# Peptides against a protein of PDB entry 5A53, part 4

Target 1, 230 residues: chain A of PDB entry 5A53
Amino acid sequence: LVENVKQALFIPGQSCNKNLHDIMVDLSALKKPDMKRFNRKNDIHPFEDMSPLEFFSEKNDCSLMVLMTSSKKRKNNMTFIRTFGYKIYDMIELMVADNFKLLSDFKKLTFTVGLKPMFTFQGAAFDTHPVYKQIKSLFLDFFRGESTDLQDVAGLQHVISMTIQGDFQDGEPLPNVLFRVYKLKSYKSDQGGKRLPRIELVEIGPRLDFKIGRIHTPSPDMVTEAHKKP

## One batch from the design tools (peptide; aimed at target 1 D61)

Design b1_p11_2_s1 (made by RFdiffusion4, then SolubleMPNN; from b1_p11_2, 5 letters changed)
Fold by OpenDDE base, seed 3:
Structure b1_p11_2_s1 (fold): chain B 230 residues (1-230), chain A 11 residues (1-11)
Amino acid sequence: as target 1 above (230 residues)
Amino acid sequence: RSTELVEEYEK
């Protein structure tokens, strides 16, 4: 069974700037080789007209898209889009806070391209709250692709950690999601002539704090169709 | 509207 790995398309919007471009480059590097990037700015407003995104999905055979835009109201905004049958399934705006770190801010480490990351989620709301459930589903879908029962521990290189920043009650603004990327590093420590294998997590970047913006949820019909096993 | 298409290069 050839895993149909979902392809991602990164799109600079009309308001894309240098910071967003750098974030796009660094985040998309984690999706290699299953990633395409546009070099030109595209004037797309997905919450006003979704048709350009559906067009790009079909023409580039990408079921995942990320639109990079920035405004005073929505600074450093990454709109994550999923399609099913080249039609919009869901969308979510995730705005990157100013405290972000790029790959260049961390120690340069070599990594193998195409290895699937392990995910960790911190916060009960990832399993109970509809918005955080969508975020969890999105990121798992984006980076892992199809879930295989084969825990290939031998191929584990990266850990992506997602944390809800603090507790919240109903009706309160949704806390940010802290996105962190780590590499598993194996050390042989010689203590007293016994080599004990040590595994450490080393942050490799990017470091992103996501503020949640607008959301488009799928229709019940699309949910049913998307969950049908072929 | 500048629309870009990424063509799949068949390797």
Scores: peptide ipSAE 0.034, ipTM 0.636, DockQ to the pose 0.118
OpenDDE base, seeds 1, 2, 4, 5: peptide ipSAE 0.032, 0.028, 0.029, 0.030; ipTM 0.650, 0.657, 0.649, 0.663; seeds 2, 4 fail the geometry check

Design b1_p11_2_s2 (made by RFdiffusion4, then SolubleMPNN; from b1_p11_2, 4 letters changed)
Fold by OpenDDE base, seed 1:
Structure b1_p11_2_s2 (fold): chain B 230 residues (1-230), chain A 11 residues (1-11)
Amino acid sequence: as target 1 above (230 residues)
Amino acid sequence: RSTELVETYEK
C-alpha cells in the first residue's frame, strides 16, 4: 500500500507577525513539495471553534495544518493540527522561544527537495509520557514522505533531531522540545592515500525551541478508526 | 493543474 503523502496547510492567523511568517516559511520549506500556504490572514481560534479548520482541511485536501498565532499568553504559537476524514483528530500548541534561528542564520547548503528526513529523539519521555508521545507521533507523521521500500540510504540528506530539554518529575512543567535540522555532508578525507568516506552533520536550520501549550486528544473511537489499515 | 486554494471560510 503506497500510503498517500500527507499534505500540509500553513495558515497565518489574524495575530501572525513578521517573525512567525519567517518561521512558517522556513519550516514549510522542509515539507516541500507536499505543502500549501495561505497568503491571507484568517481569524481562527481552534480551541474555541474547530469548524474553520475542518472546512480548510476538506476544501484544500490537507490532513495536516499549522496555524500561526501570537498573543501575550501564547507568543509565537504554532498550533499543529491533524485531521482524519477532514475531522479534527488531534491538536497541540507549540510556542517558539525568542532564541529561534532562521535558515538565513546558517551557511547556505544546497539540498534536494522532497527527500524524507531521518528523525532522532532524545529523552525517554518520547516513548512513555502521553504529551511527548503525541509530539513524536505528530512530527513523524508530518514529515513522513513516500514509503519507498528502499530505505535508500542514498536518499538520506537530512536529520531532524528532537530533544526534551532536561529531566522532569510528575507535577512539574513540561520541558521544552529542542528542534534541530542537520544536513549529512560527505567528505572525501584523503588520510594516508586511503579515501575514507567521512560523514558530518551540519546544522542548516531552522532552530526552534518549542514550549508546550494546550492539547486536544482524539476520542477513543477516532483512534481506533485512524489505526485501521484499509 | 494548480488547484486554487480556498482561503476564505464560508459558513
Scores: peptide ipSAE 0.481, ipTM 0.879, DockQ to the pose 0.621
OpenDDE base, seeds 2, 3, 4, 5: peptide ipSAE 0.326, 0.401, 0.478, 0.458; ipTM 0.827, 0.857, 0.877, 0.873

Design b1_p11_2_s3 (made by RFdiffusion4, then SolubleMPNN; from b1_p11_2, 6 letters changed)
Fold by OpenDDE base, seed 2:
Structure b1_p11_2_s3 (fold): chain B 230 residues (1-230), chain A 11 residues (1-11)
Amino acid sequence: as target 1 above (230 residues)
Amino acid sequence: KSEELVEEYER
């Protein structure tokens, strides 16, 4: 079953600023061609009223949405939303720390649009902790693209690395998730007539440290329905 | 068909 590639909609909220706009542009570039982006600000408060997002999901045929908002309490906030049947499945606020880097901060490397990134997850909590499991699921779902059985290693251009920033105990604030994007660069080293292929990871950006905010977890019923393969 | 983006506009 070729799972249809999930389309993403990027929405600037009313409080979207230049930094968030730039982050939105750069992050959305990784989702091309399966991405739509609004240019106008929309006054959406997803934790108060989800109906506008459900409307946008349906009208734009997007099962992934990212709302860009910023306040003193929630600076550089990217609310990631997933829908199922155009109804809200889950939501998570990921606030971008001020130390972010844009694609312009890195050496511009050409990449083929539509190639699937390989993911790496660092931190045991990605497999055990509900919030980090949701983050892992979200990002895999967001960037997975078409399920090609052939992970043609030859087609691997990007690695997305997600790292939990440090250890934490129960009741402590959840550590940030460090989002990094690398390009695989092949070098031909001419050492002594043997061409040894050298592969290096080159960071290409964006570089985002995500502070975890509010979360909406799917109902058990929606989980069951969303996992029903037709 | 490039489905037209439906934006919500503040009235």
Scores: peptide ipSAE 0.031, ipTM 0.620, DockQ to the pose 0.489
OpenDDE base, seeds 1, 3, 4, 5: peptide ipSAE 0.022, 0.022, 0.030, 0.027; ipTM 0.614, 0.614, 0.623, 0.613; seed 1 fails the geometry check

Design b1_p11_2_s4 (made by RFdiffusion4, then SolubleMPNN; from b1_p11_2, 5 letters changed)
Fold by OpenDDE base, seed 1:
Structure b1_p11_2_s4 (fold): chain B 230 residues (1-230), chain A 11 residues (1-11)
Amino acid sequence: as target 1 above (230 residues)
Amino acid sequence: RSTEIVETYEK
């Protein structure tokens, strides 16, 4: 079953500023060509009324959405939304810390658009804790390209690394998730007349530290329907 | 794939 590549829609909210716009541009570049961006600001409050997002999902044929908003309580907030049948499946607020880096802050490297990234997850909670399991599922789903049966290593150019920032106990605030993007660079090392292929990871950006905010979880019925393979 | 972009929510 060739799973159709999920399309993403990036939406500037009413409170979207220059920094959020720049973050939106850089993050959305990693989703090309399967990405749309709005130029107009929309007054959307997804945890109060989800109807506008369901409308945009249907009208733009996008099952992934990212809403860019900022307030005193939720600064640099990226709300990630998934839909199923153009209805809200789940939502999560991920607030970008002020120490972010843009693509322009790194050495420019050429890359092929549309190649599937490899993911790495650091932290046991990605497999055990409900919130971090949702984050893992979301990002894998968001950047999932065409399932080519050939895991063509030849098509691997990017690594996305997600790290839980430190250990935590029950009842403690959830640690940030560190988002990093690397390019695989192949070097021909001429050591002793044998050309050994050397692969190095070079950070290309963006660099984002995500603080976890509000979460909407799907109904049990919707979970069952979404996991039914046709 | 719909190439149409609808940027405004109309009730």
Scores: peptide ipSAE 0.169, ipTM 0.789, DockQ to the pose 0.900
OpenDDE base, seeds 2, 3, 4, 5: peptide ipSAE 0.053, 0.092, 0.041, 0.048; ipTM 0.724, 0.758, 0.703, 0.703; seed 5 fails the geometry check

## One batch from the design tools (peptide; aimed at target 1 E3 D141)

Design b1_p12_1 (made by RFdiffusion4)
Pose (drawn by RFdiffusion4):
Structure b1_p12_1 (pose): chain A 225 residues (1-189, 195-230), chain P 12 residues (1-12)
Amino acid sequence: LVENVKQALFIPGQSCNKNLHDIMVDLSALKKPDMKRFNRKNDIHPFEDMSPLEFFSEKNDCSLMVLMTSSKKRKNNMTFIRTFGYKIYDMIELMVADNFKLLSDFKKLTFTVGLKPMFTFQGAAFDTHPVYKQIKSLFLDFFRGESTDLQDVAGLQHVISMTIQGDFQDGEPLPNVLFRVYKLKSYKSRLPRIELVEIGPRLDFKIGRIHTPSPDMVTEAHKKP
Amino acid sequence: SEDDLIVRSFPL
């Protein structure tokens, strides 16, 4: 009854550069094998015209899309896009801060591609705040991959950690979201003692513009059998 | 649940 794994399409925008491309490559690796990359630049402006994104979603059968864009106003801009029936469901701009680390900045460890990641979300706003609820929903939908009734404990290899940069009060600017990836190590104490090693990429997301779905589309996308 | 946060790609 459940759908196939959502496919991701990574799309360099007209203003995409090498540094932003490196961020795409390393992040796209976490999506393997359910990922495609475009090589050319495309003149796409999602908050002016959504038509091209819907077109690419249909022709490539990708319900998850990431547009790469950079200007001084919006540097290292990653626009995350989800579609329903090849129409836009929601969009959010996540801009990467300059303190980012790539896979090259971390010791390369053995890594089995295609395993179900574990998630940890740190911050009360992930459950109550509309903006951060969308981000939690986005990254759960984006990277969870295959849904299954069976889990091999040996397959519990890495965790995707997302932390809000401190608590905040209403009216203040929205804190950044800290994207971290760790590999698990376990030791004997039955329950194991757990330690973590960072493998990257390390990304601090600055929150930009947001598009939310209509109530009608929410009804259809979240219809229950 | 976490499944409630999942957006389907297509109609049922």
Fold by OpenDDE base, seed 3:
Structure b1_p12_1 (fold): chain B 230 residues (1-230), chain A 12 residues (1-12)
Amino acid sequence: as target 1 above (230 residues)
Amino acid sequence: SEDDLIVRSFPL
């Protein structure tokens, strides 16, 4: 059975500001059409009480959620939540650094809504370190989209690049994750009377540097249930 | 396959 595409719900928290709203709009545009946004602020503290998020997951039929909050300790915080059976599976805080760029900061390029991105991951820790493995899993799951046939390779339009910012040792603070979005642009090059297709990567935004915050990991029982083949 | 279980799977 081809399962339905996971729907995402973007939630402005009580401390959501204009910058976070703009980031929310731009990031959620990459998840269209499989995205909902709340227009009003909601007072949610997911690491204190998860029950409001479980309620929203069920009520909106969304297994992906992003809560937008900001404080002195956790500025520009995007809490990514996944649910299984409308129960919290995992959570991670990703704080956007002040050097972010919006879609408006880049050259406007048209792209088709609903096409699946390709991913690139830079840093060995994405395959070995539990936190970076969770981040990799989250973003692949979040942007998986519809199953594409091999014929849809012609529909490949964008790449999401995720890079661990520098090396680290055990016990050191976890480096930021650099989030970048590129469009594949095809050019007809006329070199010596032969039209060769040239493909270039053009950054389209948003540009986000994520500082890692608090994490909630699933129970072993939830992992087992989530991986059960029907 | 794992690819068939998009809703239930949390791909790594």
Scores: peptide ipSAE 0.018, ipTM 0.462, DockQ to the pose 0.270
OpenDDE base, seeds 1, 2, 4, 5: peptide ipSAE 0.000, 0.007, 0.015, 0.008; ipTM 0.370, 0.442, 0.459, 0.494

Design b1_p12_1_s1 (made by RFdiffusion4, then SolubleMPNN; from b1_p12_1 with E2D F10K)
Fold by OpenDDE base, seed 2:
Structure b1_p12_1_s1 (fold): chain B 230 residues (1-230), chain A 12 residues (1-12)
Amino acid sequence: as target 1 above (230 residues)
Amino acid sequence: SDDDLIVRSKPL
């Protein structure tokens, strides 16, 4: 049994501002058609009470949620939530740094909606460190889309690059994760009557530097259940 | 594999 494509719900929190709204719109555009957005602000504090998110997960049949909040302590905060059986599986706060770029800051490029991005991860900690492993898992899961056996090179339009910003030691603050989105452009170069295929990566946005905040991890039992294969 | 990082959203 292949599980259906996970649906994402984007939720403006009570403290959602214009910048967060714009970020939400742009990031959610990459998740189309498997995305819903609330137009109304909701007063949700997921680290104090998770029940409203579980309710929204079930009501909307969305196993992915993103809560948009902003405060002095947690500016431009995107709380990414996953559910299992409409119960909270994991949560992570990713705060967008002020240097963000929107899709409007880049050359407008058309893309086909619903194509699965290719991911690249830069930094050994994505494979070894629990927090970065969760981030890797989250983003792979978030943008997985349909399981097409035929993600032939012909269907690859987007590359999402995630980079850990520098090295860190134990006890140091976790470096930001640099989120970048590129479109593959194929060019035909006419050199001497031979058409050489040229592929270029063009940044299309959004450009987001994520500062890591609070985390909720699943129970061992939920991990076991969520990893069961048919 | 990266597939091992993907979790189900619902029980089997």
Scores: peptide ipSAE 0.571, ipTM 0.939, DockQ to the pose 0.868
OpenDDE base, seeds 1, 3, 4, 5: peptide ipSAE 0.557, 0.568, 0.557, 0.558; ipTM 0.937, 0.937, 0.937, 0.937; seed 5 fails the geometry check

Design b1_p12_1_s2 (made by RFdiffusion4, then SolubleMPNN; from b1_p12_1 with E2D R8K F10K)
Fold by OpenDDE base, seed 1:
Structure b1_p12_1_s2 (fold): chain B 230 residues (1-230), chain A 12 residues (1-12)
Amino acid sequence: as target 1 above (230 residues)
Amino acid sequence: SDDDLIVKSKPL
């Protein structure tokens, strides 16, 4: 089966600012080569009208989209959209907190483009809570595509860590999701003639703390269709 | 190049 790697389209909204642009560039770099970016702003309000996104999905053959918008209410907002058959499957607003770090804030490391990241999820809610399950599903889908195969350890270069920021109870505001990217660095430690492979995780960025915003969930029918293995 | 991945937005 040729793994149909999901293509991502990054869309600057009308309110896209420099910070969001920089975040978009850095985050989209992790999706290379399976990424497109619009260079012009588009006036899209996905929670009001989804039709422009469906149009873009179809016209660009992208089942993943990220809309970059910013307002007083929703600062540094990344709306992640998935489509199925070029129809909106789900959407989630993830607002980047002001403490973000860009790739330029970290030690520049060489990396191979197109290597799939390993994911780590910290927080039980990623498996139990519907919103965090959607986030987990989204990010796995976004960066891994449909591959459930254990990544060849030989191809493991990056780790994406997603952490729920603290515990929460029912009815409390949902904690942020801490997005971190690490590169695996192998050291040959020549300690005492035993070359023990030492693996270190080096943060490479971007560093993003996501505040959860609005969510659109798929219809039951779309869920059924999207889970049908061809 | 990063430029090769830039798609021109078609305004709706």
Scores: peptide ipSAE 0.024, ipTM 0.638, DockQ to the pose 0.033
OpenDDE base, seeds 2, 3, 4, 5: peptide ipSAE 0.011, 0.018, 0.009, 0.023; ipTM 0.575, 0.599, 0.552, 0.626; seed 4 fails the geometry check

Design b1_p12_1_s3 (made by RFdiffusion4, then SolubleMPNN; from b1_p12_1 with E2D F10R)
Fold by OpenDDE base, seed 2:
Structure b1_p12_1_s3 (fold): chain B 230 residues (1-230), chain A 12 residues (1-12)
Amino acid sequence: as target 1 above (230 residues)
Amino acid sequence: SDDDLIVRSRPL
């Protein structure tokens, strides 16, 4: 049984501001067509009560959710939520640093809607540290798209790069995750009658530096169920 | 594999 493409729901929280709205619009554009956005603010506090999110997951048939909130303590906070059977599987707060760039800050490039990005992860902690493993899992899951048998290089248009910003030791604050989006551009170089294929990565945005906040992890039983293969 | 990091959204 191939699972259907996971749908994402973007939810403005009560404290959602213009910057978060713009970030939401730009990030959600990468999830088209498998994305819904609420236009109204919703008073949701997922770390206090998860039930509203479970309700929205079920009612909208969205197993991915992103709650946009902002406070002095948690500025530009994107809470990423996954559900399993419309119950909360995991949550993570990713706060966007003030140095963010929107799609409008980059050269307008046309994108084919629905193409699966290639991911690159930089930092050993993505494979070893539980929080960064969750982030890796989340983003791979979030942008998985349709199971195309064709890893057709011809279909690769986007690269999403996620980098852990520096080294850290036990007990230190977790470094930010640098989120970058690139488009592959194919150029034909005409050098002396030999057309050499040139591929360039061009940043397209958004550019987001994620500060890690609060986390909710699934129960071991839910992990087991969610990893079951047919 | 990276596929092992992807979880189902629904029971089988």
Scores: peptide ipSAE 0.585, ipTM 0.943, DockQ to the pose 0.897
OpenDDE base, seeds 1, 3, 4, 5: peptide ipSAE 0.575, 0.583, 0.577, 0.572; ipTM 0.941, 0.941, 0.941, 0.940

Design b1_p12_2 (made by RFdiffusion4; failed a check: a repeat of another design)
Pose (drawn by RFdiffusion4):
Structure b1_p12_2 (pose): chain A 225 residues (1-189, 195-230), chain P 12 residues (1-12)
Amino acid sequence: LVENVKQALFIPGQSCNKNLHDIMVDLSALKKPDMKRFNRKNDIHPFEDMSPLEFFSEKNDCSLMVLMTSSKKRKNNMTFIRTFGYKIYDMIELMVADNFKLLSDFKKLTFTVGLKPMFTFQGAAFDTHPVYKQIKSLFLDFFRGESTDLQDVAGLQHVISMTIQGDFQDGEPLPNVLFRVYKLKSYKSRLPRIELVEIGPRLDFKIGRIHTPSPDMVTEAHKKP
Amino acid sequence: SEDDLIVRSFPL
């Protein structure tokens, strides 16, 4: 009954550069094998016209899309896009800070591609705040991959950690979201003692513009059997 | 649940 794994399409925008492309490549690796990359630049402006994104969603059968854009106003801009029936469901701009680290900045460890990641979300706002609820929903939907009733403990290899940069009060600017990836190591103490090693990429997301779905589309996208 | 956070790609 459940759908196939959602496919991701990574799209360099007109203003995409090499540094932003490196971020795309390393992040796209976490999506393997359910991922496609475009090589050319495309003149796409999602908050002016959504038509091209819906077109690419249909013709490439990708319900998850990431547009790469950079200007001084919005540097290292990653616009995450989800579609329902090839129509736009929601969008959010996540801009990468300059303190980012790539896979090259971390010791390369053995890594089995295609395993179900573990998630940890740190921050009460992930459950109550509309903006951060969307981000939690986005990254769970984006990277969880295959849904299954069976889990091999040996397959529990890495964790995707997302942390809000400190608590905050209403009216203040929204804190950044800290994207971290760790590999698990376990030792004997039955329950193992767990330690973590960072493998990257390391990304600090600055929150930009947001598009939310209509109530009608939410009803259809979240309809229950 | 976490399943409630999942957006389907297509109609049922």

Design b1_p12_2_s1 (made by RFdiffusion4, then SolubleMPNN; from b1_p12_2 with E2D F10K; failed a check: a repeat of another design)
Amino acid sequence: SDDDLIVRSKPL

## One batch from the design tools (peptide; aimed at target 1 R82 T83 F84 H227)

Design b1_p13_1 (made by RFdiffusion4)
Pose (drawn by RFdiffusion4):
Structure b1_p13_1 (pose): chain A 225 residues (1-189, 195-230), chain P 13 residues (1-13)
Amino acid sequence: LVENVKQALFIPGQSCNKNLHDIMVDLSALKKPDMKRFNRKNDIHPFEDMSPLEFFSEKNDCSLMVLMTSSKKRKNNMTFIRTFGYKIYDMIELMVADNFKLLSDFKKLTFTVGLKPMFTFQGAAFDTHPVYKQIKSLFLDFFRGESTDLQDVAGLQHVISMTIQGDFQDGEPLPNVLFRVYKLKSYKSRLPRIELVEIGPRLDFKIGRIHTPSPDMVTEAHKKP
Amino acid sequence: NHYFRGEEGALFF
């Protein structure tokens, strides 16, 4: 009954550069094998016209899309896009801070591609705040991959950690979201003692513009059998 | 279509 794994399409925008491209490559690696990359630049402005994104979604059968854009106003801009029936469901701009680390900045460890990641979300706002609820929903939907009834414990290899940069009060600017990836190591104490090693990429997301779905589309996208 | 399943099918650390 459940759908196939959602496919991701990474799209360099007109203003995409090499540094932003490196961020795309390393992050797209976490999506393997359910990922495609465009090589050329495309003049796409999602908050002015959504038509091209819907076109690419249909012709490439990708319900997940990431547009790469950079200006001084919005530097290292990663616009995450989800579609339903090849129409736009929601969009959010996540801009990468300058303190980012790539895979090259971490010791390369053995890594089995295509395993189901584990998630940990740190921050009460991930459950109550509309903006952060969307981000939690986005990154769960984006990276969880294959849904299954069976889990091999040996397959529990890495965790995707997302942390809100401190608590905050209403009216203040929204804190950044800290994207971290760790590899698990376990030792004997039955329950094992767990330690973590960072493997990257390390990304601090600054929150930008947001598009939310209509109630009608939510009804269809979240309809229950 | 690709329906949105909330936390269903997720692994949590």
Fold by OpenDDE base, seed 5:
Structure b1_p13_1 (fold): chain B 230 residues (1-230), chain A 13 residues (1-13)
Amino acid sequence: as target 1 above (230 residues)
Amino acid sequence: NHYFRGEEGALFF
C-alpha cells in the first residue's frame, strides 16, 4: 500500500501576527511541495467549533492543518490538526516561545525541496507520556513525506531534533519541546593524507521552543478506524 | 483516506 503523501494546509487565524506569519512561512518551507497556505485570515476557533477545519480539510484535500493564532493567553499559537476521512482526528496547541529564530537568522545553505528529514527524539516521555507520544506521532506524520523503501543516504539532507526541555514529575507543568532543524554537511577532512569523510550538523532553522497548550484526542473507535489497513 | 501508520517509514538515528 503506497499511501499518498499527506498535504498540509497552513491557515492564518484572525489574530495571526507578523511573527506567526514568518514562522508559518519558514515551517511550511520544510513541508514543500506538500503544502498549501491561505493568504487570507480566517476566523477559526477549533476548540469551540471544529466544523470549519473539517470543511477546509475536505475542500483542500489536506489531512494536516496548522492554524496560526495569537492572544495574550496563547501567544504565537500553532494549532496542529490532523484529520481522518476529513473528520478531526487530533489537535494540539503548540505555542512558540519568544526566543524563536527564523531561517534568515542562520547561515543560508542550499536546501533541496522534497527531501525527507530524519528525526531524533530526546526524552523518555516521547515513548511513555500520552501528550509527548501524540507530539512524536504528529511530527513524524507531518514530515514523513513519500514512502521510500531505500534509505538513500544521498537523499538525507536534514535532521529534525525534538527535545523535551528537562525532567518533570507527575502533576508538574509539561516541559517545552525544543524543535531544531539541522542540515547534514559532508566535507572531506584531510588528516595526514587520509581523506576521512566528516559529517557535521549545522543548524539551519527555524528554531522553535514549543509550549504545550490544549489537546484534543481521538475516540478509541476513531483510532481503530484510522489504523485499519485497507 | 490517509491512514495512521505510527512510526512506519520514519527515519531515525
Scores: peptide ipSAE 0.045, ipTM 0.764, DockQ to the pose 0.778
OpenDDE base, seeds 1, 2, 3, 4: peptide ipSAE 0.025, 0.024, 0.025, 0.027; ipTM 0.641, 0.642, 0.656, 0.634; seed 1 fails the geometry check

Design b1_p13_1_s1 (made by RFdiffusion4, then SolubleMPNN; from b1_p13_1, 5 letters changed)
Fold by OpenDDE base, seed 1:
Structure b1_p13_1_s1 (fold): chain B 230 residues (1-230), chain A 13 residues (1-13)
Amino acid sequence: as target 1 above (230 residues)
Amino acid sequence: MHYELGDEGVLFF
């Protein structure tokens, strides 16, 4: 069963600023062509009322949403939302640190639209800790393009790297997640008659350090229903 | 707060 590619909707909140808009543009470019952006600001508070997001999910046929908001307590906040049957499945706040870099801050490289990224996850907690497991699941789900059985290595254009920033103990604040995007460059090395393809990773942006905020977890019933779909 | 749900956004009135 070829799972249909999940569509993403990017929503500027009422408090969306220029920085968040620029981040939205750059991050959404990685999701093309399976992405829609609203131009108008919407006064949405997803942890108070989820009904506007469920409406947008249904009206736009989008199972992925990103809400852009900013406040004193939650600066540069990207709320990632997933829906199942147009109902909220889960939500997570990821606040972008001020040290972010846009695509314009890197050397311009040609990018083919629609190629599936490879993911790398650094940190054991991505497999063991509930919050980091949710983040891993979310990003894999968000950027998972067409499941062609042949992940032709020849079609591999870019790698998304996600790193937990340091070790932590139980009860400590959760470390940031470092989001990095690299392009694979193949060089023909003329070393010694064996043309071994030299592959280099070149950072292309955006560069985002995510601080973890509030989380909404799915009900056990929704988890069961979501796993029944092949 | 009453809002109307539109195709491209939420309208608050």
Scores: peptide ipSAE 0.031, ipTM 0.583, DockQ to the pose 0.022
OpenDDE base, seeds 2, 3, 4, 5: peptide ipSAE 0.007, 0.019, 0.026, 0.000; ipTM 0.515, 0.548, 0.580, 0.387

